# Peptides against a protein of PDB entry 4N3Y, part 13

Target 1, 83 residues: chain A of PDB entry 4N3Y
Amino acid sequence: ETRDQVKKLQLMLRQANDQLEKTMKDKQELEDFIKQSSEDSSHQISALVLRAQASEILLEELQQGLSQAKRDVQEQMAVLMQS

## One batch from the design tools (peptide; aimed at target 1 K70 L80)

Design b2_p13_4_s2 (made by RFdiffusion4, then SolubleMPNN; its pose is not in this set)
Fold by OpenDDE base, seed 1:
Structure b2_p13_4_s2 (fold): chain B 83 residues (1-83), chain C 83 residues (1-83), chain A 13 residues (1-13)
Amino acid sequence: as target 1 above (83 residues)
Amino acid sequence: as target 1 above (83 residues)
Amino acid sequence: SQLQEWRELQRQL
């Protein structure tokens, strides 16, 4: 009868809405996760980039110092040989 | 009448299912995005870490070389002063 | 899959 059909449809509708709510919640959680993960990654990458840049600057300075030190030694040796 | 109620419920159920399908699709797309983004970030971070490590090793080597060069200069100066 | 089940449910309406 029509009454039984109504009851069946009401049940199905409730089930559909329950599942929809659950799925929407899951979607929202994933969106939140993406946002947080993206922010965390961005900060981590930025930190690593800055660290790498700092190291590169130090490397350049050390290379310059080493080259100068080498030249200084060579000059001192030349003086020694001339004496 | 009950018949009208049935028709209304059928419409509502179809609407709920349509929305559910759309939401599930969106959820799946987000999951795929998370997976890809995570992989990309992981590789990027790994590359940056390796680069940083390589730089650190080079820094240590340069520091050692600079220290040695400095000592060599000092020794040559000492010899010069003794001559 | 769950999606297929819901699509089937929708079709049966």
Scores: peptide ipSAE 0.129, ipTM 0.421, DockQ to the pose 0.003
OpenDDE base, seeds 2, 3, 4, 5: peptide ipSAE 0.093, 0.087, 0.073, 0.095; ipTM 0.454, 0.510, 0.455, 0.451

Design b2_p13_4_s3 (made by RFdiffusion4, then SolubleMPNN; its pose is not in this set)
Fold by OpenDDE base, seed 5:
Structure b2_p13_4_s3 (fold): chain B 83 residues (1-83), chain C 83 residues (1-83), chain A 13 residues (1-13)
Amino acid sequence: as target 1 above (83 residues)
Amino acid sequence: as target 1 above (83 residues)
Amino acid sequence: SSLEAARRQLAAA
């Protein structure tokens, strides 16, 4: 029956269109998620890099302080030996 | 008292060294975290990109199917009009 | 760099 065939094809067309719209929405959501996730990760990594750099500066300062402290102890030891 | 001064400086030196070692460990942990986080994020984003690409292919196939279905319905409608 | 490449690929899709 041709009429029944037409109705069947119309239903198939509607179903295909529904699936298309759903898939388009899903794709857009994924793209938005990727963009947002990328931005969040980039910001987090940048913050951690800055923290690591701050720690590096602190380490260098501590090393210099340790070297100076060692020299100070040695000087005081020399004074102690003379007393 | 010079002896007491030396003991104080030695304590300060030990404390500085302890802090240095702790800071070195913290810096290394941060660097490892940044590296791991970057790798994890890259893998996750790559997976999502592949998923988005798969959805794009599906969308294109559905669009082609819809166009064909529309043509089929139009042809069947023409047949129906003749009957 | 690989992350940037993925971003560009997504934008091109």
Scores: peptide ipSAE 0.085, ipTM 0.493, DockQ to the pose 0.013
OpenDDE base, seeds 1, 2, 3, 4: peptide ipSAE 0.080, 0.076, 0.066, 0.076; ipTM 0.415, 0.453, 0.501, 0.506

Design b2_p13_4_s4 (made by RFdiffusion4, then SolubleMPNN; its pose is not in this set)
Fold by OpenDDE base, seed 1:
Structure b2_p13_4_s4 (fold): chain B 83 residues (1-83), chain C 83 residues (1-83), chain A 13 residues (1-13)
Amino acid sequence: as target 1 above (83 residues)
Amino acid sequence: as target 1 above (83 residues)
Amino acid sequence: SAREEARRILQEL
């Protein structure tokens, strides 16, 4: 009968809303996770970028130092050969 | 009447299902995004780690080279002073 | 499966 149909539909509607509510909660949790994960990754990447940059600067300085040292040796030997 | 109530509930149920379907789709998209983002971040971080490691190795080699060069100069000067 | 559940609910109408 129609009354039984109403009761059935009410049950189905409650079930649908329960599932909707759960799904919405899950979605929110995922959004929160994405936000936090993005922040964490950003920080980690930034730290690695800075470390890489610092290492590159030091590398260049050392390369220059080594080249200068080679030149200094050559100059010192030249002076000693002339003396 | 009861028949009108049935029709109303049917409409509400359809609306609830429409919203549920949309929300489920959104959730799936977020999951896909998280998966892809995680993979991308992992690759980027790995690349930066490898670059940093390579730079550190080169830095150590250059430091050793500079130190050795200084020692070589000292040895060469000592030999020349003795000759 | 959740999507399938939603579809089933709709089909039961």
Scores: peptide ipSAE 0.135, ipTM 0.418, DockQ to the pose 0.003
OpenDDE base, seeds 2, 3, 4, 5: peptide ipSAE 0.088, 0.033, 0.070, 0.080; ipTM 0.469, 0.466, 0.495, 0.475

Design b2_p13_5 (made by RFdiffusion4)
Pose (drawn by RFdiffusion4):
Structure b2_p13_5 (pose): chain A 83 residues (1-83), chain B 83 residues (1-83), chain P 13 residues (1-13)
Amino acid sequence: as target 1 above (83 residues)
Amino acid sequence: as target 1 above (83 residues)
Amino acid sequence: FKEELEEVVHEML
């Protein structure tokens, strides 16, 4: 039946075009997500740089502490030996 | 010519449904791109995190070792002073 | 650390 059939096909075409629009919206959200996923990883690398810095500073302090400890033990030993 | 109209709508519906199928395929490719990209970057970042926490635990033990080394040397000074 | 500090004791002695 040609009249009822035209109406059914028009309804189906509308539904298919609405569905196409939504799926394109979803694609767009995924493309944006690729970008956001990239910025998040970057922020993780920055947090890692902060950890490396804190560690370099601590290591430096420990090196200085070892040097100071040697120097003062040298003086203590020199006195103990001047006797 | 509601019959020619029906043939036209059937053609338009076929084209829309083909477009929907293709766009759904594109979405799938984007979800796969995201998954692959995240797996890769996670590998790199989990490796950098492992190096960072190893440096941290070690430097912590070195703080302990420095204090302990100073104590051991002090005991040696105490023995040397018994003379 | 300890080894370096002991070396100082051994040099001094």

Design b2_p13_5_s1 (made by RFdiffusion4, then SolubleMPNN; from b2_p13_5, 10 letters changed; failed a check: too like the target's own chain)
Amino acid sequence: PLQELQEQMAVLM

Design b2_p13_5_s2 (made by RFdiffusion4, then SolubleMPNN; from b2_p13_5, 11 letters changed; failed a check: too like the target's own chain)
Amino acid sequence: PLQELQQQMAVLM

Design b2_p13_5_s3 (made by RFdiffusion4, then SolubleMPNN; from b2_p13_5, 10 letters changed; failed a check: too like the target's own chain)
Amino acid sequence: PLAELQEQMAVLM

Design b2_p13_6 (made by RFdiffusion4)
Pose (drawn by RFdiffusion4):
Structure b2_p13_6 (pose): chain A 83 residues (1-83), chain B 83 residues (1-83), chain P 13 residues (1-13)
Amino acid sequence: as target 1 above (83 residues)
Amino acid sequence: as target 1 above (83 residues)
Amino acid sequence: LEEFVEELKAELE
């Protein structure tokens, strides 16, 4: 039946076009997510740089501590030996 | 001509459903791109994290080793003093 | 650090 058929096909066409719009919206959200995912990996690398810095500073202090300890032991031993 | 109209709507519905199928395929490609990009970057970052925590545990033990080394040398000074 | 103390003791002797 040609009249009922036109109405059914118009309903189906509307539903297909609504579904197409939503799927395009989803594609857009995924494209944005790619971007966000990229910025999050970057913030992780910054946190890693912070850890490296704290470690470099600690290592430096330990190097200085070893030097100081050597110097003062050298003086203590020099006195103990001046006897 | 509701019959010509029906043929037209059937053509339009076929075109819409083909477009929906293609856009769904595009969405799948984006989800796959995201997954692949996250796997890659996780690999790189997990490697940088492993290096960072190794540096940290080691430097912690070096703080301990420095104190211990100073104590060992001090005991040597105490022995040297028994003379 | 112990090795340094041993070398310094040997030099001073």

Design b2_p13_6_s1 (made by RFdiffusion4, then SolubleMPNN; from b2_p13_6, 9 letters changed)
Fold by OpenDDE base, seed 1:
Order: C-alpha cells, then structure tokens, then sequence
Structure b2_p13_6_s1 (fold): chain B 83 residues (1-83), chain C 83 residues (1-83), chain A 13 residues (1-13)
C-alpha cells in the first residue's frame, strides 16, 4: 500500500515538474515577445510621428507660399486695372 | 523509511503545484498584457497612418494651388510688361 | 526551485 503510494506520488511529481517547466518556458517566451514587440512598435510609432511632424511643417510652408502667391496675384491685378 | 518517503514526496508535490499555479497565473497575466498592448499599439498606429495620409492629400492640394498661383502671377506680370 | 525539486526527487529514487 505505502509502496504504491510512493510510486503514485513520484509519477504525479514528475508530471507536475514537466508541466511547470513547460509553463515557465512559455512565460519566458511571452516576456521575450513583449520586449521585442514593444521595441518594434516604439520604433514604428516614432517613425510615423516624425513623418507626421515633417508633413505638418511642410504644410505650413506651403500654406504660407500659397497665401503669398495669392496676394501677389491680387496686387498685380490691381496694378493692371490702374494702368 | 517508506513512510518518510511518502511524506517527503507529498511536500515536494505541494511545492511543485504551488509554483505551477503561480507560474500559470503569471503567464496568463502576460498574455493579457500582450493582448491589450497589441490593441493599443494597433489603434495608435492606425490613427497616425490616417493622419499621415490626410496630410499627404492636403500637401498635394496645396502644391497644386501654389503652382497655379505662381503661374497666375507670371501671366499677370507678362501682361503688365506688355502694357 | 524546479531544479531543486527535480534534484530532490532524483535523490529519493
């Protein structure tokens, strides 16, 4: 009886250890995945932010240019009408 | 002797199960974190992509306007020089 | 911890 109990417990313990090792490995893999994913996302977001910022600056420059060009046309038309 | 072995194995099994449960919980928490982090990053990236696209469209429109305005000024100047 | 448990189990065998 006691001998059988020992054998049963040994089997259960081996099974528990196997499952524990597997689960620990899975956890580590997930941690590694999180780290890499976070880094990748961070870089991608940074690139997009920079691109958006550059576009905004260029938009402002073009808006100023367009507004100035419009004013210049208006001024030239006024001169033309006076002549 | 065998009795002592049973008691020792029982203790070891309990310890293994405790560690297993803890590790499984940690794994689940990391999975949940990955899920949420991925969703958050996805939304942020999507928003940035849309913003970048909108900016690009607006840039093209402004470039066209600026080019047209420049041409208009040139034409008016030409007329002025002829008068 | 797991390694310790495994070692102890092996020692009992």
Amino acid sequence: as target 1 above (83 residues)
Amino acid sequence: as target 1 above (83 residues)
Amino acid sequence: LMEDVQRQMQEMQ
Scores: peptide ipSAE 0.165, ipTM 0.419, DockQ to the pose 0.003
OpenDDE base, seeds 2, 3, 4, 5: peptide ipSAE 0.053, 0.058, 0.055, 0.062; ipTM 0.490, 0.494, 0.491, 0.435

Design b2_p13_6_s2 (made by RFdiffusion4, then SolubleMPNN; from b2_p13_6, 10 letters changed)
Fold by OpenDDE base, seed 1:
Structure b2_p13_6_s2 (fold): chain B 83 residues (1-83), chain C 83 residues (1-83), chain A 13 residues (1-13)
Amino acid sequence: as target 1 above (83 residues)
Amino acid sequence: as target 1 above (83 residues)
Amino acid sequence: LLQQVQEQMQQMQ
């Protein structure tokens, strides 16, 4: 009977729409999550990059200082040998 | 007419299913993206953390070396003053 | 759900 078919289709359509709405909501939530997570990760990575760069600069300075200190010791040793 | 209603509902149902399929696909793609992005970010952050830690260790070593070098210079200077 | 809907639609046609 055609009327029974109509009722069946109406039910199916409601079910499909319910699922569609749910899926669309889930998609939106995921998009929001991705956006926020990406921002958070970017900030954290940037902070670590800056820290690494600062450390590299300090390392270079300390290396130079150590090298200079060694040279100074060698110079003083030479002076002692001449005295 | 009931037959026309059936045809209309069938069309609507097809449209709903098409949209549902598309939305489900999109959701799956986003989930996959999130998973991969999270893994990539985690790896990058971990690498940066390890690098930072290695740098910190090296910094401490260099600082100690510099301090020792300065002490050695001071000791040699004291010896010179006593001679 | 989608698969079920599709199957039911196929049965009606």
Scores: peptide ipSAE 0.166, ipTM 0.429, DockQ to the pose 0.003
OpenDDE base, seeds 2, 3, 4, 5: peptide ipSAE 0.060, 0.069, 0.060, 0.079; ipTM 0.489, 0.481, 0.487, 0.433

Design b2_p13_6_s3 (made by RFdiffusion4, then SolubleMPNN; from b2_p13_6, 8 letters changed; failed a check: too like the target's own chain)
Amino acid sequence: LLEFVQEQMQVMQ

Design b2_p13_6_s4 (made by RFdiffusion4, then SolubleMPNN; from b2_p13_6, 9 letters changed)
Fold by OpenDDE base, seed 1:
Structure b2_p13_6_s4 (fold): chain B 83 residues (1-83), chain C 83 residues (1-83), chain A 13 residues (1-13)
Amino acid sequence: as target 1 above (83 residues)
Amino acid sequence: as target 1 above (83 residues)
Amino acid sequence: LLEEVQRQMQEMQ
């Protein structure tokens, strides 16, 4: 009977809309998660890059100092041998 | 008329299901994106951490070398003054 | 759920 069909369709429509609402919510949560995760990862990577850069600068300075120290030692040895 | 109501409900149900299908697909695509992005970010961070660790080790070695070089210079100067 | 709803629609027709 047509009335029973209408009732059945109304029920199915409600069920479909309920599931749609749930799925839309889940999708939104995933979008939010992606956004947050991307921001966190970006900041972490930026921090690590800056740390690496700072370490590189320090390495350059230390290498320069070490080279200079070695040169100074060689010069002193030359003076000692001349004495 | 009841027949018209049934037809209208059937149309709405089809529309709802179509939207549900699309939303489910979008959700799945986001899940896949999150998985891939997480893997990529994890590998990138791991690589940067390892690079930072390697730089730290090198810094320690250079600092030790510099300190030793300075000590050697001091010792040579002492010998020179005694000569 | 979606598949079940679609199945029910087909059965009703």
Scores: peptide ipSAE 0.147, ipTM 0.424, DockQ to the pose 0.003
OpenDDE base, seeds 2, 3, 4, 5: peptide ipSAE 0.048, 0.060, 0.052, 0.065; ipTM 0.489, 0.483, 0.488, 0.435; seed 5 fails the geometry check

Design b2_p13_7 (made by RFdiffusion4)
Pose (drawn by RFdiffusion4):
Structure b2_p13_7 (pose): chain A 83 residues (1-83), chain B 83 residues (1-83), chain P 13 residues (1-13)
Amino acid sequence: as target 1 above (83 residues)
Amino acid sequence: as target 1 above (83 residues)
Amino acid sequence: ELSEFVQELMAEH
């Protein structure tokens, strides 16, 4: 039946075009997500650089501490041996 | 010509449904791109995190070792002073 | 390392 059929096909076409619009919206959200995912991996690397810095500073202090400890033991030993 | 109109709508519906199928395929490709990109970057970053925490635990033990080394040397000074 | 340094000083003297 040609009249009822035209109405049914128009309804279906509308539904298919609405669904196409939504799926395009979803694609767009995924494309944006790729970008956000990238920025998040980056912020993780920055947190890692902060950890490396704190570690370099600590290592430096321990190196200085070892040097100082050697120097003052050398003086203590020099006195103890001047006797 | 509601019959020619029906044929036209059937063609338009076929084109819309083909477009929907293709766009859904594109979405799937984006979800797969996101997954692959996240897996890769996670590998890199989990490796950088393992190196960072190894440096941290070690440097912590070195703080301990430095204090302990100073104590050992001090005991040596105490023995050397018994003379 | 610090103990070896003390031992070196003891060997000198």

Design b2_p13_7_s1 (made by RFdiffusion4, then SolubleMPNN; from b2_p13_7, 7 letters changed)
Fold by OpenDDE base, seed 1:
Structure b2_p13_7_s1 (fold): chain B 83 residues (1-83), chain C 83 residues (1-83), chain A 13 residues (1-13)
Amino acid sequence: as target 1 above (83 residues)
Amino acid sequence: as target 1 above (83 residues)
Amino acid sequence: DLLQQVQELMQQS
């Protein structure tokens, strides 16, 4: 019976539409997750970059200080030898 | 005509099915993207953490070196005064 | 799998 076929197709169509809607919702949730995760990761990476840069600056300062200290010791020794 | 209704529903069903397939594919691609992006970000963050830690170690070593240098200068001065 | 089910139905028509 053709009418039976119509009813069957209507049911299948409703099921397909329901699945489509669900899948679209899931997709949207994934997009939102990607966006948020990307933002969070970006912030974390940026923070770590800043920390690394700060440490690098301090490292350079300490190296300079150590070099100066070595020079100071050398100068003191020179003065002592000349005394 | 019921037959016309059947044909109409068949068309609509095909369209819905096509859209469903496309949406499911898109969802899968997003899942794959999330996975890969997460892995990449994890690696990058880990690398930055390691770099920061290495810098911290070097910083501590330099601080210790500078402190030792100061002590050495003090000792040299003490010896000179006692001479 | 709904997609497969729908495809099978379309093939029967």
Scores: peptide ipSAE 0.157, ipTM 0.422, DockQ to the pose 0.003
OpenDDE base, seeds 2, 3, 4, 5: peptide ipSAE 0.063, 0.066, 0.061, 0.075; ipTM 0.426, 0.465, 0.471, 0.424

Design b2_p13_7_s2 (made by RFdiffusion4, then SolubleMPNN; from b2_p13_7, 7 letters changed; failed a check: too like the target's own chain)
Amino acid sequence: DLLEQVQVLMQSS

Design b2_p13_7_s3 (made by RFdiffusion4, then SolubleMPNN; from b2_p13_7, 6 letters changed)
Fold by OpenDDE base, seed 1:
Structure b2_p13_7_s3 (fold): chain B 83 residues (1-83), chain C 83 residues (1-83), chain A 13 residues (1-13)
Amino acid sequence: as target 1 above (83 residues)
Amino acid sequence: as target 1 above (83 residues)
Amino acid sequence: DLLEQVQELMQSS
């Protein structure tokens, strides 16, 4: 019966459309998740980079200060021994 | 003509199936992307955390060293003045 | 699986 075939095809088409709509919605939700997660990660990484850079600068300054302090002590001791 | 209606429904069903398959593939690709991106971000953040922690430890050690060096100089000068 | 069902229907028609 051709009529029965038509009805069957109509049902299958409705089911396919329902699945399509659901899948498209899921896809959109995933895209939104990717966007938000990417932004959050970018901000977190940027914050860590800035902190690391600040620490590195401070380390270099402290190392220079310590080296200078050692040189100053050596100079002071040399002067005292010459007196 | 019922036959024409059947043919039309078959065409629409094929089109719906094609779109469904494409959308499902896209969804899977997004899920794979999310998984990989999440793993990559986690590793990068962990590496930055470790670097930052190492720098912080080194900073504290340098600060302690500098403070001790200053105390040592003060002690040495005190001994010299008493002699 | 809907895709399989759709494919089977298309082949049988």
Scores: peptide ipSAE 0.142, ipTM 0.423, DockQ to the pose 0.003
OpenDDE base, seeds 2, 3, 4, 5: peptide ipSAE 0.056, 0.048, 0.056, 0.057; ipTM 0.430, 0.475, 0.471, 0.468

Design b2_p13_7_s4 (made by RFdiffusion4, then SolubleMPNN; from b2_p13_7, 7 letters changed)
Fold by OpenDDE base, seed 1:
Structure b2_p13_7_s4 (fold): chain B 83 residues (1-83), chain C 83 residues (1-83), chain A 13 residues (1-13)
Amino acid sequence: as target 1 above (83 residues)
Amino acid sequence: as target 1 above (83 residues)
Amino acid sequence: DLLEQVQQLMQSS
C-alpha cells in the first residue's frame, strides 16, 4: 500500500528532524563550552606567565645584589689588611 | 499522485539523513577538540605552576642568603672594632 | 540508531 509507505516515510522524516534538532542544539552547547573554556584557560595561563616573569626579574635582581655584596665584603677586607 | 508524494518524501528523507550525518560528525569533532584542548591546557598550566614554584623557592633562598651576608658583615665589623 | 534505520528505509524503498 503506497499510502502506508507515505505514512512510514512521514514518521521517519519527523524522527530524523527531531534528532537533527537535538544534535544541532548539542553542537551549539559544545561550541559555547569551547569558547568559555578557551577564554578561562587563556586568562589563567596569562596570569601564570606574568607571575613567572615577575619572579624571574626579582631573581635576577637578587642574584646581582648578592654578587655585589660579596664583592663589597672582599673589597672591605682587602682595605683592612692593607692598613 | 500518491507516487509523487512518496518520491518527494524519499528525497526529503535523504536530505535529512545527509544533514544529520554531517551534524553528528561535526559534534564528534568538537568533542575530540574539547578533549585534546583540555589536556593541552592542563599540561601547560601544570608546567607554569611548577616553574613559578621553583622560582619562588629560589627567591626565598636568595633573600635568606642576602640577609645572612649582611649579618656576617655586621659581625665582622663588630669584631674588628673590638680589636 | 536512527541513522541506520533511515538508511535501511531508503534502501528498501
Scores: peptide ipSAE 0.149, ipTM 0.426, DockQ to the pose 0.003
OpenDDE base, seeds 2, 3, 4, 5: peptide ipSAE 0.058, 0.063, 0.057, 0.057; ipTM 0.431, 0.473, 0.473, 0.473

Design b2_p13_8 (made by RFdiffusion4)
Pose (drawn by RFdiffusion4):
Structure b2_p13_8 (pose): chain A 83 residues (1-83), chain B 83 residues (1-83), chain P 13 residues (1-13)
Amino acid sequence: as target 1 above (83 residues)
Amino acid sequence: as target 1 above (83 residues)
Amino acid sequence: EEFEALQEKFEAS
């Protein structure tokens, strides 16, 4: 039946076009997510740089500490030997 | 001509359903791109994290080793003093 | 006395 059929096809076309709009919305959200995912990995690298800096500072202090320890042992041994 | 109209709507519905199928395929490609991108970046970052925590545990043990080294040398000075 | 002072300096380091 041509009249009932036109009405059914119009309903189906409306539903298909609504579905198409939603799926395009989803695509857009995924494209945005690619961007956000990239920003998150970058922030992770920044946190890693912070860890490297704290480590470089600690290593430097330990190097200085070893030097100072050697120097003062040298003086202590020099006096102990001046006897 | 509700019959010509029906044929037109059937064509429009076929075109919409084909468009929906293609857009769904595109969404899938985006989800796959996200997954591949995250796997790659995670690999790189988990490697940088492993290096960072190795530096950290080692430097911690070096703080200990420095104190211990100073104690050992001090005991040597105590023995050298018994003369 | 000089040696005890240098020992204390080393321990304080």

Design b2_p13_8_s1 (made by RFdiffusion4, then SolubleMPNN; from b2_p13_8, 8 letters changed)
Fold by OpenDDE base, seed 1:
Structure b2_p13_8_s1 (fold): chain B 83 residues (1-83), chain C 83 residues (1-83), chain A 13 residues (1-13)
Amino acid sequence: as target 1 above (83 residues)
Amino acid sequence: as target 1 above (83 residues)
Amino acid sequence: SKIAELQERLAAS
């Protein structure tokens, strides 16, 4: 009968709405996870970039120091040969 | 009337199902995005870690070279003073 | 699929 059909459709509508609410909640949780994961990755990448840049500066300074020390040794060897 | 109520509920059910399908599709797209983003970030972090490690090895080698050069200069200066 | 299940139930009503 029509009344039984109404009751069945009301139940089906409630079930559809319950599933929709659950799916919307899951979607929101994934959005929050994406946001947090992106922020964490961005901070980690930035920290590694800064560390790499600091190491690059130190490497350049050490290379200059080594080159200067080599030149100083060559100069002292030349003085010794002239003595 | 009851028949009009049935038609209204059928329409509402179709609307709920349409929204559910859209939300499920959006959820799947976010899951795929999370997977791809996580893989990309992992590769980038690994590349930066390898770069940092390579720089650290080079820094240690340069520090040893500079210390050895300094010792060699000191030895040559001592020889000069003894001559 | 939950949607397919709901559609099937609706069609059977």
Scores: peptide ipSAE 0.132, ipTM 0.426, DockQ to the pose 0.003
OpenDDE base, seeds 2, 3, 4, 5: peptide ipSAE 0.069, 0.031, 0.037, 0.036; ipTM 0.443, 0.477, 0.480, 0.480; seed 2 fails the geometry check

Design b2_p13_8_s2 (made by RFdiffusion4, then SolubleMPNN; from b2_p13_8, 8 letters changed)
Fold by OpenDDE base, seed 3:
Structure b2_p13_8_s2 (fold): chain B 83 residues (1-83), chain C 83 residues (1-83), chain A 13 residues (1-13)
Amino acid sequence: as target 1 above (83 residues)
Amino acid sequence: as target 1 above (83 residues)
Amino acid sequence: SRIEELQRRLAAS
């Protein structure tokens, strides 16, 4: 019956519309998540880079200190040997 | 005493070297973490982008289906009214 | 610097 067919199509239309709305929402949520996740990652990485840079500075200072300490030991040993 | 000074400097040298090794290790771990984290984020974002693209395709299909369904209902109603 | 290189790579991505 034509009437039944119309009713069926109306139902299908409603179902399609509901799914459409859901999909639109999901898409937007995904886009928002991607944006936020990317920003969060960027911030975290930036912080870690700064931390690594601080470690690099410390490393350089330690290397300099190590070299100086070695020289100091050598100098003191020379003094000791001459005493 | 010079001997004591030498011994002290030797200890300081060992301590500095130990700290240097630790710092070098920590720096490398940070670099590795940054690299891995960035790669993981990139992969995750790529996957989400693909998912969003799939949703976009579905959205377009649903919109087309919705339009067609509307036309079908209108046509069936016209038939019904003429019957 | 290794760190500077990492930063450059990150900035370029």
Scores: peptide ipSAE 0.057, ipTM 0.480, DockQ to the pose 0.015
OpenDDE base, seeds 1, 2, 4, 5: peptide ipSAE 0.044, 0.056, 0.046, 0.056; ipTM 0.393, 0.478, 0.471, 0.483

Design b2_p13_8_s3 (made by RFdiffusion4, then SolubleMPNN; from b2_p13_8, 6 letters changed)
Fold by OpenDDE base, seed 1:
Structure b2_p13_8_s3 (fold): chain B 83 residues (1-83), chain C 83 residues (1-83), chain A 13 residues (1-13)
Amino acid sequence: as target 1 above (83 residues)
Amino acid sequence: as target 1 above (83 residues)
Amino acid sequence: SEIAALQQRFDAS
């Protein structure tokens, strides 16, 4: 009968709405997770980039210092040979 | 009347199901995005870690080379003073 | 699929 159909549809509608609410909550949790994960990854990557850059600068300075030291030794030896 | 209520409830149920389908699709897309983002971040972080480690090793080698060069010069100068 | 189940229940009503 029509009245029974109405009651059944009302139950089905409530069930659909309950599932919708659950799914929407899950979606929100995933969005929040994505946001937090993106921020954490960004900070970690930035820190590694800075560390790599600092190391590269120090490498270049050490290489230059070594080259200059080599030149200085050569000059000193040349002076000694002339004495 | 009851028949009109049935028709209204059927429409509302269809609308709820349509929204549920949309939300489930969105959730799946976010899950896929999270998975892909995690893989991309992992690879990028790994590459940066390796680059940083390579730089650190080279730094240490250059520092050791500089120290040894300094010691060699000192030894050479000492030999010259004894000659 | 829960949506498919809901549709099936709806069609059966």
Scores: peptide ipSAE 0.132, ipTM 0.432, DockQ to the pose 0.003
OpenDDE base, seeds 2, 3, 4, 5: peptide ipSAE 0.058, 0.046, 0.053, 0.043; ipTM 0.492, 0.473, 0.478, 0.467

